# Designs tried in a protein design run: peptides against a protein of PDB entry 7AL2. Part 4

Target 1, 85 residues: chain A of PDB entry 7AL2
Amino acid sequence: YEIMLIRPKTIDDINYVVDQVLEESNPVILDLSFLEKESPANFKLAGEKIKQMRSNYGAEALLLSRCNDKNLIIIAPKGVSLVRK

## One batch from the design tools (peptide; made by RFdiffusion4, then SolubleMPNN)

Design b1_p28_5_s3
Fold by OpenDDE base, seed 3:
Structure b1_p28_5_s3 (fold): chain B 85 residues (1-85), chain A 28 residues (1-28)
Amino acid sequence: as target 1 above (85 residues)
Amino acid sequence: DEEEKKKKEELLKEGREILEETVSKRKK
């Protein structure tokens, strides 16, 4: 599999994340900072999509970094384990 | 508008709450 990196700016970007996780089974590292600053509506939508992927498809979501300029989260599809060593 | 600003703040709050309950902060 591939690991995708994206800072979503549009609904199309959000749907791209969903497609990568559910259809391509690729983990995605995403930065939600743009949506949080520029589009609160799409920020909430992104959160809802992440919750749906976890609840309905067995995806896992982990916080990587939270600061003034970044909100980094990794989403792993079912079958890909996130392991700390 | 003040009403629009209030609505945006509410959306941010709701989004943050969703992420708080959904995203793990530490892998154990």
Scores: peptide ipSAE 0.670, ipTM 0.888, DockQ to the pose 0.767
Fold by OpenDDE base, seed 4:
Formats: sequence, structure tokens, C-alpha cells
Structure b1_p28_5_s3 (fold): chain B 85 residues (1-85), chain A 28 residues (1-28)
Amino acid sequence: as target 1 above (85 residues)
Amino acid sequence: DEEEKKKKEELLKEGREILEETVSKRKK
């Protein structure tokens, strides 16, 4: 599989993330900082999509970094295990 | 517009709450 990196700015970008996780089974490293600052509605939508992927498809979501300029989350499809060492 | 500002702030709050309950902060 591939690991995708994206800082989404639009609904199309959010749907791209969903497609990568569910259809392509690719983990995605996601920076939500743009949506949080520029589009509160799409920020909430992104959160809802992440929750749906976890609840309905067994995806896993892990916080990587949270600071003033970053909101980094990794989303892994069901078949990919996240391991910390 | 204060109403629009309040609406945006509420959306941010709701989004953050969803992420807090959905996104793990450490691997268990």
C-alpha cells in the first residue's frame, strides 16, 4: 500500500481521504489545520467522516501532533496496524 | 456579523468534540 499525505482545503479533498482509506486501503496522514482556520463547517464534516470510518469500517485514527500551526492525524484502514516504539 | 461568528465557533467546538472522542492520543 501507499501512505498519502494531505492538508485538505475542500470537500473534494475530504472525499479523497475517504476514498484512499476505504477504497484503496491506504493510510492517510492528515493535517486539519487549514479547515480549522478557514472552514469550520468542513472541519466538522472531516471529523464526522473520520468517526464514520472508525465506527462503520474499522479504521483507526491516531493523533500525531497538535500545536498552533498543525493538527496532524493518521488514519489507517482496518488491515493496517499502527505501532508505536 | 456576530451571529455568523457564533455559528462558526459552534461548528469548531462540535468538530473538536468529535475528534476528541474519535482520535486516539496514544496507542493502547
Scores: peptide ipSAE 0.669, ipTM 0.888, DockQ to the pose 0.725
Fold by OpenDDE base, seed 2:
Structure b1_p28_5_s3 (fold): chain B 85 residues (1-85), chain A 28 residues (1-28)
Amino acid sequence: as target 1 above (85 residues)
Amino acid sequence: DEEEKKKKEELLKEGREILEETVSKRKK
């Protein structure tokens, strides 16, 4: 599989993330900082999509970094395990 | 403008709450 990197700016970008996780079974490293600063509505939408992927499809989401200019989350599809050593 | 600001703040709050309950901070 591939690991995708994206800092979404639009609804299309959010849907791209969903497609990568659910359809392509690719983990995604996601930076929500742009949406948080520029589009609160789409920021909430992104959160809802992540929740849906976890609740309905067995995806896993882990916080990587949180600061003023970064909100980094890794989303793993079902079958890809996130392991800390 | 004030109403729009309140709406945006509410959306941010709701989004953060969703992520807090959804995204793990530690992996055991």
Scores: peptide ipSAE 0.670, ipTM 0.888, DockQ to the pose 0.748; fails the geometry check
Fold by OpenDDE base, seed 5:
Structure b1_p28_5_s3 (fold): chain B 85 residues (1-85), chain A 28 residues (1-28)
Amino acid sequence: as target 1 above (85 residues)
Amino acid sequence: DEEEKKKKEELLKEGREILEETVSKRKK
């Protein structure tokens, strides 16, 4: 599989993340900082999509970094395990 | 516009709450 990196700016980008996780089974590292700053509505939508992927498809989401300018999260599909060593 | 600002702040709050419940901070 591939690991995708994206800082979503639009609904299309959010849907791209969903497609990568659910259809392509690729982990995605995403930075939500743009949405949080520029589009609160899409920020909430992104959160809802992440929740849906977890609840309905067994995806896993882990916080990588949270600061004033970054909100980095990795989303892994059900078949990929996130392990910290 | 104060009303728009309040609406945006509410959306941010809701989004953050969703992520707090959904995204793990520690892998056990």
Scores: peptide ipSAE 0.670, ipTM 0.888, DockQ to the pose 0.708

Design b1_p28_7_s1
Fold by OpenDDE base, seed 2:
Structure b1_p28_7_s1 (fold): chain B 85 residues (1-85), chain A 28 residues (1-28)
Amino acid sequence: as target 1 above (85 residues)
Amino acid sequence: DLKELLEKIEELKKEYPDMADFFDILKK
C-alpha cells in the first residue's frame, strides 16, 4: 500500500480521502487545518466521513499532532493496524 | 498506551472545547 499525504481544501479532497481509504486501502495522513479555519461546514463533513469509515468499514483514526496551524490525523483502512509504541 | 491517548484527548477537549465532538470521533 501507499501512504497518502493531503491537506484538503474542498469536498473533492475529502472524497479523495474516502476513496483512498475505502477503495485503495491506503492510509492517509490528513491535515485538517485548512478546513478547520476556512470551512466549518466541510470540517464537520470530514469528521463525519471519518466517523463513518470507522463505524461501517473498520477504519481506524489517530490524532498525530494539533497546534495553531496544524491538525494532523492518520486514517488507516481495515487491515492496516495503527500501533503506538 | 490507549490510556495515554484517551488522557491526551481529554486534555485537548479542555483546551479546545468547541472541538469536543471532533475529538470524540477519534477516541471511539
Scores: peptide ipSAE 0.023, ipTM 0.486, DockQ to the pose 0.351; fails the geometry check
Fold by OpenDDE base, seed 1:
Structure b1_p28_7_s1 (fold): chain B 85 residues (1-85), chain A 28 residues (1-28)
Amino acid sequence: as target 1 above (85 residues)
Amino acid sequence: DLKELLEKIEELKKEYPDMADFFDILKK
């Protein structure tokens, strides 16, 4: 598998993340800061998609860093365990 | 597998040295 890096800016980017996690079984490292700043609606959508992947598909998510400039999260598909040490 | 994930992160760290701080956060 691959680890994908993305700072989503559009709905297409959000759907790309979903595809990577659910279809390609690739972990994705996301910076959500663009959506948070530029589009509350798309930020909410991204959050809902992440919640759905966690609740319905066994994905895991871990907050990596949060500040004014970054909102970093890793989301891993089922089978890749994320453990904070 | 977290071990495999960390190994891939180390590979990415080599490819993207400008992201070293980020990858260090990820490894914790």
Scores: peptide ipSAE 0.026, ipTM 0.371, DockQ to the pose 0.036
Fold by OpenDDE base, seed 3:
Structure b1_p28_7_s1 (fold): chain B 85 residues (1-85), chain A 28 residues (1-28)
Amino acid sequence: as target 1 above (85 residues)
Amino acid sequence: DLKELLEKIEELKKEYPDMADFFDILKK
């Protein structure tokens, strides 16, 4: 698999993330800071999609960093384990 | 560390109450 890095800015970017996780089985590292600041509606949509991927497809999500200019998370598809040591 | 990050999320939930559910998604 590949690890995708993206700072989504549009609905198309959000759907791209969904495709990468569910169809390509690639983990995605997301910076949601753009959506949080520029489009609360799309920020909410991204959260809903993440919830759906976790609930229906066994994806996992982990918060990496939260500050003024970053909101970093990793989303892993089922079969790719996120391990904390 | 993770503890500090989780505490910050709880603070952010107060600042952005409309997004509280989203923050819960990110920390779990």
Scores: peptide ipSAE 0.025, ipTM 0.515, DockQ to the pose 0.648
Fold by OpenDDE base, seed 5:
Structure b1_p28_7_s1 (fold): chain B 85 residues (1-85), chain A 28 residues (1-28)
Amino acid sequence: as target 1 above (85 residues)
Amino acid sequence: DLKELLEKIEELKKEYPDMADFFDILKK
């Protein structure tokens, strides 16, 4: 599999993340800092999509880093295990 | 591990109280 890196800015980017996780079975490391600052509505949408992928499709999500200039999350498809040590 | 993650999330909720719902999405 491939690990996709993206800082979503649009609804199309959010849908791209969903497609990568659910259709391509690729983990995605996403920086939500743009949406958090620029679009509360799309930030909420991204969160809902992540929740749905976890609840309905067995995806896993972990917070990697949170600071003033980044909000990094990894979302992994069901076939890829995230292990925290 | 999970315990460490949950503790970190609780710390982040204190630092970013308006993001509480978002952090809950990550830990469920």
Scores: peptide ipSAE 0.023, ipTM 0.493, DockQ to the pose 0.340; fails the geometry check

## One batch from the design tools (peptide; made by RFdiffusion4, then SolubleMPNN)

Design b1_p29_3_s1
Fold by OpenDDE base, seed 4:
Structure b1_p29_3_s1 (fold): chain B 85 residues (1-85), chain A 29 residues (1-29)
Amino acid sequence: as target 1 above (85 residues)
Amino acid sequence: SEKEKKIIELGEFIGLSEEEIEEELKRLL
């Protein structure tokens, strides 16, 4: 698999993340700082999609950082285990 | 702290349980 990195800015970007996780089975590292600041509605949508992937498809999500003007999470498909050491 | 509040906020945003958020706080703080 590939690890995708994206700072989504649009609904298309959010749907891209969903496709990467669910259709391509690729983990995605997300910087949500743009949506959080510039688009409250799309930020909420992104959160709902993440919740859906976790609840309905067995995706796993972890927080990475909220430092340095970043809002980082990783979302991984069911077949990819995220391990904290 | 401000950092703690942001971790909690983001955890709730992505639907983490209170237990999961507590683990993230321990890991990130």
Scores: peptide ipSAE 0.573, ipTM 0.895, DockQ to the pose 0.811
Fold by OpenDDE base, seed 3:
Structure b1_p29_3_s1 (fold): chain B 85 residues (1-85), chain A 29 residues (1-29)
Amino acid sequence: as target 1 above (85 residues)
Amino acid sequence: SEKEKKIIELGEFIGLSEEEIEEELKRLL
């Protein structure tokens, strides 16, 4: 698999993340800071998609960083295990 | 702290349980 890194800015970017996780089985490291600041509606949509992937498809998510200019999350498909040490 | 509040907020945003959020707090703080 590949690890994707993206700072989503549009609905197309959000759907790209969904496709990477569900169709390509690639983990995605997301920075949601742009959406949180610039588009509350699309930020909410991104959160809904993440919840749906976790609930319906067994995806796993972990927080990486939360600060002023970064809002980092990793989302992994069911076949890729995220491990805390 | 505000950092804790932000972690909790983001955890809730992506649907983490309270237990999962507590683990994230331990890891990130």
Scores: peptide ipSAE 0.578, ipTM 0.897, DockQ to the pose 0.869
Fold by OpenDDE base, seed 5:
Structure b1_p29_3_s1 (fold): chain B 85 residues (1-85), chain A 29 residues (1-29)
Amino acid sequence: as target 1 above (85 residues)
Amino acid sequence: SEKEKKIIELGEFIGLSEEEIEEELKRLL
């Protein structure tokens, strides 16, 4: 698989994340800082999609960093294990 | 702390349970 890196700015970007996780089975490292600052509605949408992928499709998510104008999360599809150490 | 607040807030945002958030706090702080 590939690991995708994205800082979503649009609904298309959010849907891209969903497609990568659910259809392509690729983990995604995403920076939500743009949405959080520029679009509360799309930020909320991104959160809803992440919740749905976790609850309905077995995706797993971990927090990476929230500093220096970054808001990093990794979301992995079912079958790719994220391990906390 | 502010960092703790941000971790909790983001954890809740993506639907982590209280237990999962506690693990994130242990890992990231």
Scores: peptide ipSAE 0.581, ipTM 0.898, DockQ to the pose 0.844
Fold by OpenDDE base, seed 2:
Structure b1_p29_3_s1 (fold): chain B 85 residues (1-85), chain A 29 residues (1-29)
Amino acid sequence: as target 1 above (85 residues)
Amino acid sequence: SEKEKKIIELGEFIGLSEEEIEEELKRLL
């Protein structure tokens, strides 16, 4: 598999993340800082999509970093285990 | 702390359970 890295800015970017996780079975490292700052609606949408992937498709998510200019999360498909050590 | 608050808020935002958030706090703080 591949690990995708994206700082989504649009709905298309959010749907790209969903496609990578659910269709391609690739983990995605997300920086949500742009959406958080620039689009409350799309930020909320991104959160909803992450919740849906976790609840309905067995995806896992972990927080990586939270600061003023970064909001990093990894979302992994069911077949890829995230291990916290 | 503010950092703790931000971790909790982001965890809730992506749907982590209270237990999962507690583990994230242990890891990140």
Scores: peptide ipSAE 0.578, ipTM 0.897, DockQ to the pose 0.873

Design b1_p29_3_s3
Fold by OpenDDE base, seed 2:
Structure b1_p29_3_s3 (fold): chain B 85 residues (1-85), chain A 29 residues (1-29)
Amino acid sequence: as target 1 above (85 residues)
Amino acid sequence: SKKEEEIIELGKFLGLSEEEIEYTLEELL
């Protein structure tokens, strides 16, 4: 599999993330900072999509970094385990 | 702390479990 990196700016970008996780089974590291600052509605949508992937498809998610200009999340599809060591 | 509370709220927003939020706190704080 591939690990995708993206800083989504549009709904199309959000749907790209969903497609990578659910259809391609690729983990995604995404920076939500653009949406958080520029589009409250799409930021909320992104969060809802993450919840849906976790709830309905067995995806896992962890927050990797948080600061003024970063909101980094990893989303792993079912079958790719996030392990703490 | 304020940062801790911010992480907790963001974790809940993303649908993280309490265990996942705790892990995040341990790694980021």
Scores: peptide ipSAE 0.264, ipTM 0.769, DockQ to the pose 0.778
Fold by OpenDDE base, seed 4:
Structure b1_p29_3_s3 (fold): chain B 85 residues (1-85), chain A 29 residues (1-29)
Amino acid sequence: as target 1 above (85 residues)
Amino acid sequence: SKKEEEIIELGKFLGLSEEEIEYTLEELL
């Protein structure tokens, strides 16, 4: 698999993340800081999609970094486990 | 703390479990 990196700005970008996780089985590291600041509606949508992937498809997600200019999250498909050591 | 509360709210937003939120708190605080 590949690890995708993206800072979503549009609904198309959000759907791209969903496709990468569910269809391509690729982990995605995404920065939600743009949506959080610029589009509350799309930020909410992104969160709902992440919840859906976790609840219905066995995806895992963790917050990696939170600061003034970052909201980094990793989403892993069912076949890839996230392990903290 | 303010940052702790924010992380917890983000965790809830993402639908993270209590354990996942705790891991996040340990790493980011």
Scores: peptide ipSAE 0.266, ipTM 0.767, DockQ to the pose 0.798
Fold by OpenDDE base, seed 1:
Structure b1_p29_3_s3 (fold): chain B 85 residues (1-85), chain A 29 residues (1-29)
Amino acid sequence: as target 1 above (85 residues)
Amino acid sequence: SKKEEEIIELGKFLGLSEEEIEYTLEELL
């Protein structure tokens, strides 16, 4: 698999993340800071999609970093385990 | 703190469990 990195800016980008996780089985490291700052509606949508992938498809997610210009999340598809040590 | 509350809110936003949120607080603060 590939690890995808993206800072989503549009609904198309959000759907790209969903496709990568669910269809391609690729983990995604995404920075939600653009959506958080520029589009509360799309930020909410992104969060809902992440929740849905976790609840319905067995995806895992972790918050990696939070600062003024970053909101980094990793989301992994079912079968790719996120392990904390 | 304000940052702690922000991380908690983000964790809830993403659907993280209390355990996952607590881990995040310990590692990121």
Scores: peptide ipSAE 0.274, ipTM 0.763, DockQ to the pose 0.806
Fold by OpenDDE base, seed 5:
Structure b1_p29_3_s3 (fold): chain B 85 residues (1-85), chain A 29 residues (1-29)
Amino acid sequence: as target 1 above (85 residues)
Amino acid sequence: SKKEEEIIELGKFLGLSEEEIEYTLEELL
């Protein structure tokens, strides 16, 4: 698989993340900082999609970094384990 | 702390479990 990197700015980008996780079975490292700042509605949508992928499709997710200009999250499809040390 | 609260809220927003949030707090604070 591939690990995708994206800082979503549009709904199309959010859907890209969903497609990568659910259809391509690729983990995604995404920075939600743009949406959080520029589009609260799309930020909420992104969060809802992440929750749905976790609840309905067995995806896992973790927050990787949080600061003023970063909101980094990894989401892994079912079959790719996020292992805590 | 403020950052702790922010991480907890973000974790809940993302649907993280208490265990995952605790891990995040340990690693990111």
Scores: peptide ipSAE 0.308, ipTM 0.783, DockQ to the pose 0.822

Design b1_p29_8_s2
Fold by OpenDDE base, seed 3:
Structure b1_p29_8_s2 (fold): chain B 85 residues (1-85), chain A 29 residues (1-29)
Amino acid sequence: as target 1 above (85 residues)
Amino acid sequence: KLEELEELVKEYEKYNLGDIYKEALEEFK
């Protein structure tokens, strides 16, 4: 598999993340800082999509970094284990 | 900074992300 990196800015970017996780089975490292600051509506949409992937498709999510200019989360599809040590 | 992180978790619960940040908080403790 491939690890995708993206800082989503649009709904198309959010759907791209969903496609990578569910259709391509690729982990995605996403920076939500743009949506959080510039589009609360799309930030909420992104959160809903992440929740749906976790609840309905067995995806896992892990916080990598949170600061003023970054909100990094890794989303892994079912079958790719995220391990915190 | 623990108090600030706890408030952050509450904020992100509004966006269905609270659990992710709560797990990170447990590692900070």
Scores: peptide ipSAE 0.520, ipTM 0.845, DockQ to the pose 0.850
Fold by OpenDDE base, seed 5:
Structure b1_p29_8_s2 (fold): chain B 85 residues (1-85), chain A 29 residues (1-29)
Amino acid sequence: as target 1 above (85 residues)
Amino acid sequence: KLEELEELVKEYEKYNLGDIYKEALEEFK
């Protein structure tokens, strides 16, 4: 599989993340910093999609880094285990 | 850092992201 890195800015970008995780089975490193700052509505949508992937499709999510200009979360599809040590 | 994470957990609960940050907080403790 491939590991995708994306800083989503639009709804199309959010849907791209969903497609990568659910259809392509690729882990995605998400930088949510743009949505958090520029579009609370799309930030909420992103959170809803992440929750749906975790609740309904067995995806996992892990915080990688949070600072002033970054909000990095990795989303892994079912079959790829995320481990924090 | 710990205090900041605790605040972020509360903030992001409404965005369905609170659990992700809460897990990170527990790891930090």
Scores: peptide ipSAE 0.521, ipTM 0.846, DockQ to the pose 0.856
Fold by OpenDDE base, seed 4:
Structure b1_p29_8_s2 (fold): chain B 85 residues (1-85), chain A 29 residues (1-29)
Amino acid sequence: as target 1 above (85 residues)
Amino acid sequence: KLEELEELVKEYEKYNLGDIYKEALEEFK
């Protein structure tokens, strides 16, 4: 598999993340900082999609970094374990 | 810093992301 890196800005970007995790089985390193600052509606949508992937499809999410200018989360498809050492 | 993280968790709960940040908070404690 591949590890994708994206900072979503649009609904199309959010759907791209969903496709990568669920259809392509690729982990995604996701920076939510743009949506959080620029679009509360799309930020909420992104959160809903992430929750759905975790709740319904066995995806796993782990916080990588949260600071003033970054909001990095890794989302892994079912079968790829995320381990914090 | 811990108090700030707790406030972030509360904020992100309304976006369905609270659990992700709560896990980080528990590890920080």
Scores: peptide ipSAE 0.517, ipTM 0.844, DockQ to the pose 0.893
Fold by OpenDDE base, seed 2:
Structure b1_p29_8_s2 (fold): chain B 85 residues (1-85), chain A 29 residues (1-29)
Amino acid sequence: as target 1 above (85 residues)
Amino acid sequence: KLEELEELVKEYEKYNLGDIYKEALEEFK
């Protein structure tokens, strides 16, 4: 599999993340900082999609970094284990 | 720092991301 990196800015980008995780079975490192700052509505949508993937499809998510203008999360599809030491 | 992270957990719960940040909080401890 491939590891995708994206800083989503639009709904299309959010759907891209969903497709990568659920359809392509690729982990995604996503920076939610743009949505958090510029679009609370789409930030909420992104959160809902992440929750759905975790709750319904066995995806895992892990916070990598949260600071000013940076909100990095890795989300992995079922079958790819995320381990924090 | 710990208090700030706890506040972030509360903030992101409304975005359905609270659990992710809570896990980070536990790791920080």
Scores: peptide ipSAE 0.520, ipTM 0.846, DockQ to the pose 0.900

## One batch from the design tools (peptide; made by RFdiffusion4, then SolubleMPNN)

Design b1_p30_3_s2
Fold by OpenDDE base, seed 5:
Structure b1_p30_3_s2 (fold): chain B 85 residues (1-85), chain A 30 residues (1-30)
Amino acid sequence: as target 1 above (85 residues)
Amino acid sequence: VEEAVKELEELASKTLEELKKEEEEKKLEE
């Protein structure tokens, strides 16, 4: 599998993330800082989709960094383990 | 925005195992 890195800016980008996780089974490192600042609605949507992927498909998410200009989360499909040491 | 941030951070803070345990516990109470 591949590890995708994306800073979503549009709904299409959010859907791209969903496709990568669910269809391609690729982990995705997300920087949500753009959505957080520019589109609270899409930021919420992203969160809802992440929740959905976790609840329905066994995806896992891990917060990597939270600061002024970064909101980094890695989302892994089922079968890829995320471990914080 | 602050509430949305907290929600996402909470989602990203829990492992799959922790979420499964929480759901399992909820099923026992519902």
Scores: peptide ipSAE 0.032, ipTM 0.468, DockQ to the pose 0.630; fails the geometry check
Fold by OpenDDE base, seed 1:
Structure b1_p30_3_s2 (fold): chain B 85 residues (1-85), chain A 30 residues (1-30)
Amino acid sequence: as target 1 above (85 residues)
Amino acid sequence: VEEAVKELEELASKTLEELKKEEEEKKLEE
C-alpha cells in the first residue's frame, strides 16, 4: 500500500481521503488545519466521514500532532494496524 | 468550531484498544 499525505481544502478533497482509505486501502496522513480555520462546516463533515469509516468499515484514526498551524491525523484502512509506542 | 475540534480530537486520541473496547460494548448494547 501507499501512504497518502493531504491537507484537504474542499469537499472533493475529503471524498478523496475517503476513497483512498476505503477503495484503495491506503493510509492517509491528514492535515485538517485548513478546514479547521477556513470551513467549520467542512471540518465537521471530515470528522463525520472519519467516524463513518471507523464505524462501518473498520478504519482506525490516531492523532499525530496538534498545534496552531497543523492538525495531523492518520487514518488507516482495516488491513493496516496503527501502533503508538 | 470548538465543539467540532474537540470531537475530532477525542476521536483521534483513542487507541486501538479503546476503540475495540467501545465497539464490543456497542455490540453488547445492540
Scores: peptide ipSAE 0.030, ipTM 0.457, DockQ to the pose 0.617; fails the geometry check
Fold by OpenDDE base, seed 3:
Structure b1_p30_3_s2 (fold): chain B 85 residues (1-85), chain A 30 residues (1-30)
Amino acid sequence: as target 1 above (85 residues)
Amino acid sequence: VEEAVKELEELASKTLEELKKEEEEKKLEE
């Protein structure tokens, strides 16, 4: 598999993340800082999509970094294990 | 992972305005 990196700016980008996780089975490192600052509505949408992937498809999510200018999360599809050491 | 999910849910629930208020209050107390 591939590890995708993306800083979503649009709804299309959010859907791209969903496709990568569910259809391509690729982990995605997500920077939500743009959406958080520019579109609270799309930021919430991204969060809901992540919750749905976890609840319905067995995806996992791990917060990597949270500060004023970064909001990094890794999302892994079912079958790819995320381990915190 | 469980803690990370909880943090994600909390973050997604906050509006930009609420986050700004929390930041201003924190800076005022410092």
Scores: peptide ipSAE 0.031, ipTM 0.446, DockQ to the pose 0.033
Fold by OpenDDE base, seed 4:
Structure b1_p30_3_s2 (fold): chain B 85 residues (1-85), chain A 30 residues (1-30)
Amino acid sequence: as target 1 above (85 residues)
Amino acid sequence: VEEAVKELEELASKTLEELKKEEEEKKLEE
């Protein structure tokens, strides 16, 4: 698999993340900082999609970094385990 | 512009289950 890195700005970008996790089985390192600042509606949508992937498809999500201009979350498909030490 | 917005809103409103079903149906047709 590949590890994707994206800072989504549009609904298309959000759906790209969903496609990478569910169809391509690729983990995604996701920076939500743009949506958080510029589009509260799309930020909420992104969060809802992440919750759906966790609830319905066994995806995992882990916070990597939360600071000034970054909100980094890794989302892994069911076949890839995320472990925090 | 209004039609484009409606299409995006419709896509955004779909659940992951609905999206997966649509993709599976498309793969069967291809």
Scores: peptide ipSAE 0.023, ipTM 0.429, DockQ to the pose 0.028

